# Peptides against a protein of PDB entry 3HUF, part 31

Target 1, 320 residues: chain A of PDB entry 3HUF
Amino acid sequence: MWIIEAEGDILKGKSRILFPGTYIVGRNVSDDSSHIQVISKSISKRHARFTILTPSEKDYFTGGPCEFEVKDLDTKFGTKVNEKVVGQNGDSYKEKDLKIQLGKCPFTINAYWRSMCIQFDNPEMLSQWASNLNLLGIPTGLRDSDATTHFVMNRQAGSSITVGTMYAFLKKTVIIDDSYLQYLSTVKESVIEDASLMPDALECFKNIIKNNDQFPSSPEDCINSLEGFSCAMLNTSSESHHLLELLGLRISTFMSLGDIDKELISKTDFVVLNNAVYDSEKISFPEGIFCLTIEQLWKIIIERNSRELISKEIERLKYA

## One batch from the design tools (peptide; made by RFdiffusion4, then SolubleMPNN)

Design b1_p11_2_s3 (from b1_p11_2, 6 letters changed)
Fold by OpenDDE base, seed 1:
Structure b1_p11_2_s3 (fold): chain B 320 residues (1-320), chain A 11 residues (1-11)
Amino acid sequence: as target 1 above (320 residues)
Amino acid sequence: MYDPSNDAEEL
């Protein structure tokens, strides 16, 4: 989201969130959802127009800012952004930091981009929330992105957490739920004037972890917990591969159970399968190899003695 | 259209 603050008291010492929309900026406007009052006699009554666009798909993958348009409103002394005079038709900016000078005012408005990018695990939830979140200037998507700051957990009551949720946890993405999204949606009207009122998603995340026994106490408890073990994985998802890498596993990939030869078995401690393949092919598992699902692996990983547990299962099935 | 009544009061 865009946040503005200013040097001196020209913004009354307040930080303000700028959501996607249009703002008239000047000395003689009243603060509201479409106006920013700037308290300086060196500023025109109506000085500039700020227009913040909704996030692009590219912004979801890059964590880049919503496009920030600045137009001077035919003022005597113009407007500058990053020491450059704004063109007569206005200019658009994609920099994360904008130093906006209105006329000859010695104090600048500083606009900065606070990165917030929300990944969804569930396409139905994305469809429900994306429009509202985009209107907050929050990029949203389903696909894995290094720019993601938050992850919306699919809350199906009584289901195991998804691989996406497991991976989001291990990569230290802040896991959030529908309650946080609802809160974000209600805050739009009240937070316009005070950027400090933005809810800390980290508290929501701590509450989710605390109230769900499917999470370990920290990502650090699981990261590299299986260092020195080797697995083979059916090439089904990037998130599954990245999850296994974060566990410290050496990973071999295969396309079918028929590709699991004696050489692969000799180098592999266990085989990781998706639920569909695990359930359909149980009778066709190669002899002398431990096969499990990611969800079964996760149940082992969250235990304090995960290395001992997995070693026992490997031994049990080598002699079965 | 330039409106001088919109101008800053101080330089």
Scores: peptide ipSAE 0.253, ipTM 0.867, DockQ to the pose 0.658
Fold by OpenDDE base, seed 2:
Structure b1_p11_2_s3 (fold): chain B 320 residues (1-320), chain A 11 residues (1-11)
Amino acid sequence: as target 1 above (320 residues)
Amino acid sequence: MYDPSNDAEEL
């Protein structure tokens, strides 16, 4: 989201969130959803127009800011952004930090981008929330992104957490839920005057982890916890592969259970399968290899003695 | 059109 602050109390010492929309900026406007009052006699009554665009698809992958347009309202002394005079038709900015000078005012308005990108685990929830979140200047999507800051976990009571949720946790993404999204949608009007009134997603995350026994205490407890072990995985999902890499596993890929030969078995401690293949092909598993699902592996990983547990399961099947 | 009534009070 865009946040503005200013020197010399010209914004009354407050930080303000700017959501996507259009704002008239000047000395003789009243603060509301479309106006920003700036307190200086050196500023025109109506000085500039700020226009913030909704997030682009590219912004979701890059964590870049919503486009910020500045237009001078035909003022005597003009408007500058980053020491450059704004052009006659207005200019658009994609920099994360903007110093806006209104006329000869000795104090600048500082606009800065606070990155927030929300990944969803399912298309249905994305379809429900994307429009509202985009109107807050928050990029949203389904695909993994290095710019992702938050991940929406599905609250299905009594279900295991998804591979997407497991991976988001190990990536140190802030996991949030529907309750946080609901709260975030209601604060839009209350945070106009004070950016500090934004809800703390880290508190929501801490509460999710504390109240759900399917999460370890920290990502650090699981990252590289299986270093030195080797697995084979059916070539099914990129998220599953990245999850196993974060556990410190050496990974071999195969296309079918028929590709599991004596050579692969000799180099592999266990085979990771999806639930559908595990349930359908269980009778056809090669002898002398431990096969498990990602969800079964996760139940071992969250234990403090995960290395000893996995070693015992491997040994049990070598001597069976 | 430039409106001088919109101008800053201090220069």
Scores: peptide ipSAE 0.252, ipTM 0.866, DockQ to the pose 0.649
Fold by OpenDDE base, seed 3:
Structure b1_p11_2_s3 (fold): chain B 320 residues (1-320), chain A 11 residues (1-11)
Amino acid sequence: as target 1 above (320 residues)
Amino acid sequence: MYDPSNDAEEL
């Protein structure tokens, strides 16, 4: 989201969140959802127009800011952004930091981008929330992204956490739920004058993790916990691959169980399968190799003695 | 169109 602050108390010492929308900026406007009052005699009554666009799909993958348009409102001394005069028709900015100078005012409005990119684990929740979150200037998507800051977990009581949730946790993404999204949707008006009123997702995350025994105490407990082991996996999920990499595993990929030859078995400690393949192919598993699902692997890796547990299972099946 | 009535009070 865009946050503005200013030097010399021209914003009354307040930080303000700018959601997607249009704002008239000037000395003689009243602060509301479409106006930003700036307190300086060196600023025009109506000085500039700020327009913040909704996030693009690219912004979800890059963590880039919503486009910030600045237009001077035909003022005597113009408007500058990052020391450059704003063009007559306005200019658009994608920089994360904007120093906005209104006329000859010696104090700048500093706009900075606070990244929030929300990944969803399921398309239904994305469909439900994307519009509202985009109107907050929050990029949303389903696909993994290095720019993701938050991950929406579905609160299904008694269900195993998804691979997406496991991976999000190990990536140190803040896991949130629908309750946080609902709260976030209500804050739009309350955070206009005080950016500090933005709900802390870390509290929501801490509560989710604390109340769910499917999570380890920290990502660090699991990252590289299986270093020195080798696995093979079905080449079906990038998230699954990345999850196994974060565990420190050496990974080989295969397209079918028939590709698991003696050579692959000789260099592989275990095979990771998706649930569908595991359930359908249990009878046809290669002899002398430990096969498990990611969910079964996850149950092992969250244990304090994960390395010992997995070693015992490997030994049990190599010598059976 | 430039409106002088919109101008800053101080230079």
Scores: peptide ipSAE 0.257, ipTM 0.869, DockQ to the pose 0.690
Fold by OpenDDE base, seed 5:
Structure b1_p11_2_s3 (fold): chain B 320 residues (1-320), chain A 11 residues (1-11)
Amino acid sequence: as target 1 above (320 residues)
Amino acid sequence: MYDPSNDAEEL
């Protein structure tokens, strides 16, 4: 989201969130959803127009800012952004930091991009929330992104957490839920006056982790916890692969269960399967190898003695 | 069109 602040009390010492939309900026406007009052006698009554675009798909992957357009409103002394004069037609900016000088005002408006990119675990939740979040200047998506700051956990009571949730947790992404999104949607008007009124996602995250026994105490407890073990998996899920990498596993990939030959068995401690393959093919599992689902693996990983548990299962099947 | 009534009070 874009946040503005300014020196010299020209914004009344307040930080303001700018959501996607158009703002008239000037001395003789009243602060509202489309106006920014700037208190300086050196500023025109109506000085500039700020237009913030909704996030692009690219912004979700890059964590880049919503495009920020600045137009001078035909003022005597013009407007500058990053020491450059804004043309009468306006200019568009994709920089994460903008120093906006209105006329001869000795104090600048500082606009900075606070990255917030929300990944969703399922398309239904994305479909429900994406429009509202985009109107807050929050990029949203389903695919893994290095720019992801938050991950929406699907609240299915009594279900195992998804691979996406597991991976998000190990990536140290802030896991949030629908309650946080609901709360976030309500603050839109209040944060016009004070950007500090944004809800704390870390509190939501702490509560989720504390109240769900499917999470380990920390990502650090699981990262590299299986170092020295080797697994094989179907080349079907990038998230599953990345999750297994974060566990410190050496990973071999195969295309079908028929590719699990004596050579693969000899170099592999266990095989990781998705639920669909596990359920359909369990009768066809190769002898002498430990096959498990990623969810079964996760149940082992969250235990303090995960290495010992896995070792016992490997031994049980190698000597059977 | 430039409107001088929009101008800053102090220059």
Scores: peptide ipSAE 0.255, ipTM 0.868, DockQ to the pose 0.670

Design b1_p11_2_s4 (from b1_p11_2, 4 letters changed)
Fold by OpenDDE base, seed 5:
Structure b1_p11_2_s4 (fold): chain B 320 residues (1-320), chain A 11 residues (1-11)
Amino acid sequence: as target 1 above (320 residues)
Amino acid sequence: SYDPSNDAEDL
């Protein structure tokens, strides 16, 4: 989201969130959803127009800012952004930091981009929330992204957390739920005057983790917990692969269960399968190898003695 | 078009 603050109390000592939309900026406007009052005699009554675009798909992957357009409203002394005079037709900016000088005002409006990107585990939830979140200047998506700051847990996935949720947790993404999204949707008007009124997702996250026994106390309890073990996985999802990497596993990939030969078995401690393959193919599993689902692996990983548990299962099947 | 009535008060 874009946040503005200013020197010399020209914004009344407050920070403001700028959501996607158009703002008239000037001395004689009243603060509302479309106006930004700036208190200086050196500023025109109606000085500039700020236009913030909705997030692009690229912004979800890069964590880049919503495009920020500045237009001078034909003022006597013009407008500058980052020491450059704004062109007569306006200019567009993708920099994360903008120093906006209105006329001869000795104080600048400082606009900065606070990255907030929300990944969804559920496409139905994304379809419900994406429009509203985009109108808050929040990029949204389903695919994994290094720019994601928050992850919406799929509560409908039954009694077990999804691979996406597991991975989001291990990569230290703030896990949130629909209750946070609801709350976030209510603050739009209150944050006009004070950007500090933005709800804290960390409280929601703490409550989710505290109330769900499927989470370890921290990602650090699980990261590299299986260092030194080797697994094979069916090439099913990138998230599954990345999850296993975060556990410290050496990973071999195969395309079919028929590729699980004696050579692969000899160098692999266990095979990780998705639920669909596990359920369909369990009768045809190779002898002498431990096959499990990611969800079964996760149940072991969250235990304090995960290494010992895995070792016992490996031994049980190698010597059976 | 330039509107002088919009001008800053600091000349």
Scores: peptide ipSAE 0.171, ipTM 0.825, DockQ to the pose 0.669
Fold by OpenDDE base, seed 3:
Structure b1_p11_2_s4 (fold): chain B 320 residues (1-320), chain A 11 residues (1-11)
Amino acid sequence: as target 1 above (320 residues)
Amino acid sequence: SYDPSNDAEDL
């Protein structure tokens, strides 16, 4: 989200969130959803227009800001952004930090981009929330992204957490749910004058973790917990691969169970399968190797003695 | 179009 603050109390000491939309900025406007009052005699009554665009798909992957357009409203002394005079038709900015000077005002409006990028695990939830979140200047998507700050877990009571949720947790993203998204929708008006009124997602996250025994106490308990073990995985999911990498596993990939030869078995402690392959091909598993799902692996990893548990399972099947 | 009535008070 874009946040503005200013020097010299020209914004009355307030920080303001700028959602996607258009704002008239000047001395003689009243603060509302489309106006920003700036208190200085050196500023025109109506000085500039700010226009913030909705997030692009690229912004979801890069964590880049919503495009920020500035237009001077034919003022006597013009407008500058990052020491450069705004062009007659206005200019657009993709920098994360903007110093906006209105006329001869000695104090700048400082606009900065606070990244919030929400990944969804469920396409139906994305479809439900994406439009509203985009109107908050929050990029959204389904695919893994290094820019992801938050991850929306599907609240299905009694189901195993998904690979996406497991990976999001290990990546130290803030896991949130629909309750947090609902809360975000209610604060849109209240945060106009005070950016500190943005709800803390960490409280939502703490509550999710506390109420779900499928989460370890911290990502650090699981990261590299399986260092020194080797697995083979069906080349089906990048998230699954990255999850196994975060566990410290050496990973070999295969395309089918038929590709699991004696050489691969000799280098591999266990095989990780997706649920569909595991359930359909149980009868066709290679002899002398431990096969499990990611969900079965996760249940072992969250245990304090995960290394011992895996070693026992490997030994059990190596001699069966 | 430039509107002088919009001008800053400090010249």
Scores: peptide ipSAE 0.179, ipTM 0.829, DockQ to the pose 0.674
Fold by OpenDDE base, seed 2:
Structure b1_p11_2_s4 (fold): chain B 320 residues (1-320), chain A 11 residues (1-11)
Amino acid sequence: as target 1 above (320 residues)
Amino acid sequence: SYDPSNDAEDL
């Protein structure tokens, strides 16, 4: 989101969130959803127009800002951004920090980008929320991104957490739910005067973790917890591979259970399968190897003695 | 068109 602040009390000492939209900036406008009052005699009554675009798909992957357009409204002393005079037709900016000078005012408006990128676990939730979140200047998507700051888990009562949720947790993203998205949808009007009224996503996350026994106390408890073990994985998803990598596992990939030869068995402590293959092929598992699902593995790794638990299961099946 | 009534009070 874009946030503006200013020196010399020209914004009344307040920080303001700017959502996608158009704003008239000047001395003789009233603060609302489309106007920004600036208090200085050196500023024109209607001085500039700010236009913030909705996020692009590229912004979801980069964490880049919504495009910020500035136009001078034919003022006597013009407008500057980052010490450069704004052109006659206006200029567009993709920098994360903008120093905006209105005329001869000695105090600048400082605009800065706070990155927020929300990943969704399922397409249905994305379809429901994407439009509203984009109107807040928040890029959204389904695919993993290095710019992802927040992850929306699907609250299905009594279901296991998904691989996407497990991976988001280990990546130290802020896990949120539909309740937080509802709060975001209501704040648009209230945050015009005070940017501090933005709901705390970290409080939502702490409450999710505290109330769900499927989460460990921290990501650090699980990261590299299985260092020194080796697994084989059916090549089904990139997220599953990245999850196992974050556990510190050495990973071999195979395409079918028939590709599991004696050499692979000799180097592998256990085989990780998806639920469908585990249930359908359970009778045809290779002898002398421990096979489990990612969900079964997750139940082990959230325990404080995860390494001892896995070692016992491996031993139990080598002698069975 | 330039509107002088829009100008800053302190020049």
Scores: peptide ipSAE 0.166, ipTM 0.818, DockQ to the pose 0.638
Fold by OpenDDE base, seed 4:
Structure b1_p11_2_s4 (fold): chain B 320 residues (1-320), chain A 11 residues (1-11)
Amino acid sequence: as target 1 above (320 residues)
Amino acid sequence: SYDPSNDAEDL
């Protein structure tokens, strides 16, 4: 999201969220969803127009800001952004930090991009929330991205957390739920423009972790917890691969159970399967190797004695 | 169009 603050009292000492939309900026406008009052005699009554675009698909992957357009409203002294005079037709900016000077005002408006990029675990929730979140200037998507800051878990009562949720946790994204999204939706409706009133996702996250025994206390408890072990991975997602890497596993990839030869079994501590293969192929599992799902692995990983638990299962099957 | 009445008070 875009946040503005200013030097001195020209923004009344407040930080303001700028959602996608158009704002008239000037001395003689009243603060509302489309106007930004700037208190300085050196600023025109109607000085500039700010236009913030909705997030692009690219912004979801890059963590780039919503495009910020600045137009001078035919003022005597013009408008500058990053010390450059805004062109007569307006200019557009993709920089994460903008120093906006209105006329000869000695104080600048500082616009900065607070990265918030929300990944969804399922397409249904994305479909439900994406439009509203985009209108908040929040990029949204389903695919993994290095730019993701938040991850929406689906609350299915009694289900294990998904691989996406596990991976999001280990990569230190803030896991959020529908309750936080609902709270975010009220921000636009209530005309909450004060950045200090923005709901903190960290409290939601803390509550999720505290109230769900499927999460360890921290990602650090699990990261590299299986260092020194090796696995073979069958028919799993890219997220599953990255998850296993974050556990410190050496990973070999397979296309079928038939690709698991004696050499591989000798070098591999266990085989990781997706749920469908695990359930359908139980009879076809290679002898002398421990096979499990990601969800079964996760249940072991969250335990304090994870290494001992895995070692026992490996030993049990090597000598069976 | 330029409107002088829009100008800053401190020029």
Scores: peptide ipSAE 0.177, ipTM 0.826, DockQ to the pose 0.671

Design b1_p11_3_s1 (from b1_p11_3, 3 letters changed)
Fold by OpenDDE base, seed 3:
Structure b1_p11_3_s1 (fold): chain B 320 residues (1-320), chain A 11 residues (1-11)
Amino acid sequence: as target 1 above (320 residues)
Amino acid sequence: EEELEKESEEL
């Protein structure tokens, strides 16, 4: 989200969130959803127009800001952004930090990008929330992204957490739920005057982790916990691969259970399968190898003695 | 300072 603050109390000492939309900036406007009052004798009554665009798909993958357009409203002294005069037709900015000077005002409006990028595990939830979140200037998507700051877990009581949720946890993404999204939808008006009123997702995350025994105490308890072990996985999802990498596993990929030959077995401690393949192929597993699902692996990983547990299972099945 | 005030009032 874009946040603005200013020096010399020209914004009355307040920080403001600029959601996607158009704002008239000037001395003689009233603060609302489309106006930013700036208190200075050196600025015009109506000085500039700020336009914040909705996030692009690229912004979801890069963590880049929503495009920030500045137009001078034909003022005598113009408008500058990062010491450069704004062109007559306006200019667009993708920098994360903007110093906006209105005319000869000695104080600048400082705009900065606070990164928030929400990944969804469920396409139905994405479809439900994406439009509203985009109108808050929040990029949204389903695919993993290095720019992802938040991950929406679906509240299914009694279900195992998904691979996406496991991976989001290990990569230190803030896991949130639908309750946080509901809360975000209500704050749009309250944060106009005080950007600090933005709900803290970390509290939501803490509550999710505390109330769900499927999470370890920290990502650090699981990261590289299986260093020195080797696995083979069916080529299914990128998230599954990245999850196993974060566990410190050496990974071999195969396309079918028939590709699991004696050579692969010799260098592999266990085989990781998705639930569908595990359930359908239980009878046809290669002899002399430990096969498990990611969810079964996760149940081992969250235990304090995960290395000992997995070693025992490997030994049990290699010598059976 | 005063000249800048007048220009900002006339706009």
Scores: peptide ipSAE 0.026, ipTM 0.711, DockQ to the pose 0.231
Fold by OpenDDE base, seed 5:
Structure b1_p11_3_s1 (fold): chain B 320 residues (1-320), chain A 11 residues (1-11)
Amino acid sequence: as target 1 above (320 residues)
Amino acid sequence: EEELEKESEEL
């Protein structure tokens, strides 16, 4: 989201969140959802127009800011952004930091981009929330992104956490739920006066982890916890592959269960399968190899003695 | 003050 602050008292010592939309900026406007009052004798009654666009699909992958358009409203001394005069037709900015000078005001408005990019685990929740979050200037999507700051866990009562949730946790993404999204949807009016009223997602995350026994205490407890082990995986899921990499596993990929030959078995401690393949093919698993699902692996990894547990399962099936 | 007022009335 865009946050504005100003030097001196020109913004009344307050920070403000700018959501996507259009703002008239000037001395003689009243602060509301479409106006920013700036208190200076050097600023015109109506000085500039700020237009913040909704996030693009590219912004979801880059964590880049919503486009920030500035137009001077034909003022005598103009408007500058990053020491450059705004053109007569207005200019658009994609920089994360904007120093906005209104006329000859000695104090600048500092706009900065606070990165928030929300990945959803399922398309249904994305469909429910994307529009509202985009109107907050929050990029949203389903696909993994290095720009992802938050991950919405699919809460199905009594279900195991998904591979997406496991991976989001291990990559140190802040796991959030629908309660946090609901709170985000309500802040739009309250943060006009004070940007500090934005909820801390870390508190929501801490509460989720504390109240769910399917999470370890920290990602660090699981990262590289299986270093030195080797697995084979069906080449079906990139997220699953990345998850296994974060566990410190050496990964071999195969295209079918028929590719699990004696050579692969000799180099592999266990085989990781998706639930569909595990359930359908469990009667045809190769002899002498430990096959498990990612969810079964996760249940072992969250234990304090994960390495010992994996070793015992490998031994049990190797000598059976 | 007057110059800033004129700038805002020409919009």
Scores: peptide ipSAE 0.026, ipTM 0.727, DockQ to the pose 0.177
Fold by OpenDDE base, seed 2:
Structure b1_p11_3_s1 (fold): chain B 320 residues (1-320), chain A 11 residues (1-11)
Amino acid sequence: as target 1 above (320 residues)
Amino acid sequence: EEELEKESEEL
């Protein structure tokens, strides 16, 4: 989201969120959803137009700002952005920091980009929320992105957490739920004059972790917790592969259970399967190897003695 | 200063 602040109390000492939309900026406008009052004798009654675009699909992957357009409203002394005069037709900016000078005002409006990029675990929740979040200037998507700051966990009562949720947790992404998205939607009008009123996602995250026994106390408890072990996995999920890498596992991939030969068994401590393969092929598992699902592995990983638990299961099958 | 005030009133 874009936030504006200003020097010399020309914004009354307030920070303001600029959601996607158009704003008239000047001395003789009243603060509302489309106007920004600036208190200075050196500023025109109607001085500039700011236009914030909705996030692009590219912004989801880069964490880049919503495009910021500035147009001077034919003022005597013009408008500058980052010490450059705004062109006659207006200019567009993708920099994360903008110093906006209105006419000869000795104080600048400072616009800065607060990065917030929300990944969704399922397409239904994305379809429900994407429009509203984009109108807040928040990029949204389904695919993993290095720009992701927040991850939406779907609350299904009695279900295990998904591989996407497990991976988001280990990546130190702030996990949020539908209750946070609802709250975020209600505060849109109240945060116009005070950017500090934006709800704290970290508090939501702490509450999720505290109230769900499927999460460890921290990502650090799980990262590299299985260092030195080796696994094989069916080449079906990139997220599962990245999750296993964050556990410190050496990973081999295979295409079918029939590809699990003596060589693969000799270098592998256990095999990770998806639920569908685990349930359908349980009778045909290779002899002498421990097979488990990612969810079964996660239940072991969240325990303080995860290494000892895995070792005991591997030993049990070598002596059976 | 006074000229800037007048320009700000006429704009």
Scores: peptide ipSAE 0.025, ipTM 0.708, DockQ to the pose 0.237
Fold by OpenDDE base, seed 4:
Structure b1_p11_3_s1 (fold): chain B 320 residues (1-320), chain A 11 residues (1-11)
Amino acid sequence: as target 1 above (320 residues)
Amino acid sequence: EEELEKESEEL
C-alpha cells in the first residue's frame, strides 16, 4: 500500500495510507477519503491531484506499487517528484519511493510503497475477496510469487493443510485467514487519520499456528532439517519442488517409477509422490526404497526428532 | 520573506 509521511509537521506528524482513488492535495482542504490537507504557507489552497490506480496483474508477480499519478493544479511554483518538475498534463510513477515537493515548500511529502501482496490457496476465496483487496491497493492472485507477503489459508474444518500452505509457511509468508481479511476490509476509514491502525497480520498468524497442530513452532525448525538426505520426486507441483528444497533435500526429478533403476536407488533415500500416484502405484513401488507423499513427509517434519524418524523408516525398508 | 507573504495571500 502507499503510505505518505512528511517533514516539518506539514502532515500534522501523521502517516497516512493512500488507497486507490483520487486525492486533492492542498492547504485549504479537509482530510477525508478524497482530500489531503497539507499545512504550509508555501502551498496552494488546492495544489496537486494524486491518483492511485488499482493493482495490475503484473504488480502481483513483481510486488511493484500501484501506479501513482501526480498532476499540478496550475500552481505558480508547480510540483516536483524526485526533483523533477511534473509535466503540465501530469506524470505517472512506478518507483517505490516518491519525494513530492509542493511549490516552494521546504518540506517534502515522502510517499513509500509498503509491499503487501496476498496469495490465495483457493480460487473461491480469491473470487470473494480480490475486488475489496484491490480497492485497498493490495495485489492478489493464486499462483506462487516471490512477491507474496501474505497467504490466505483455506480453513476447511477437518482437512489437512495443503502443500501451498506448507510452502507458504516455510518461505516465511505471513499466513492469514478470513478473519484478518474481514478486519482489513473495515479499517479503510480509520487509517485516514493514522496508518498505524492497520491490523497486525503477525498476531493473526501466531494465533493460526498456535491453534493448529499441523504447524511446527517456526519455519526455522523445518528449514534444512533434512540436509544431507536425497529424494526422487515424481509428478509433483513446482510448489512441492520448492518445499523439498527448503527442507535441504537433494532432489532428482523423474517422469515415472520405472525410471528409478538400482543405481538411482543406491543414491536416493526416499521417493516423494503426489497422492494420486501414491495411491495408484502402491503395488509397483521399487523394492528397497521408501516411498511417501508430501503430506506424509510433512507429518514427519513437524516432529522434533524428524531426522531420526525418517532414518528409521528408510532403514526399515532397505532391509525388508 | 515579503515575497512569501504575498504569495500566501494570492494562493
Scores: peptide ipSAE 0.026, ipTM 0.689, DockQ to the pose 0.223

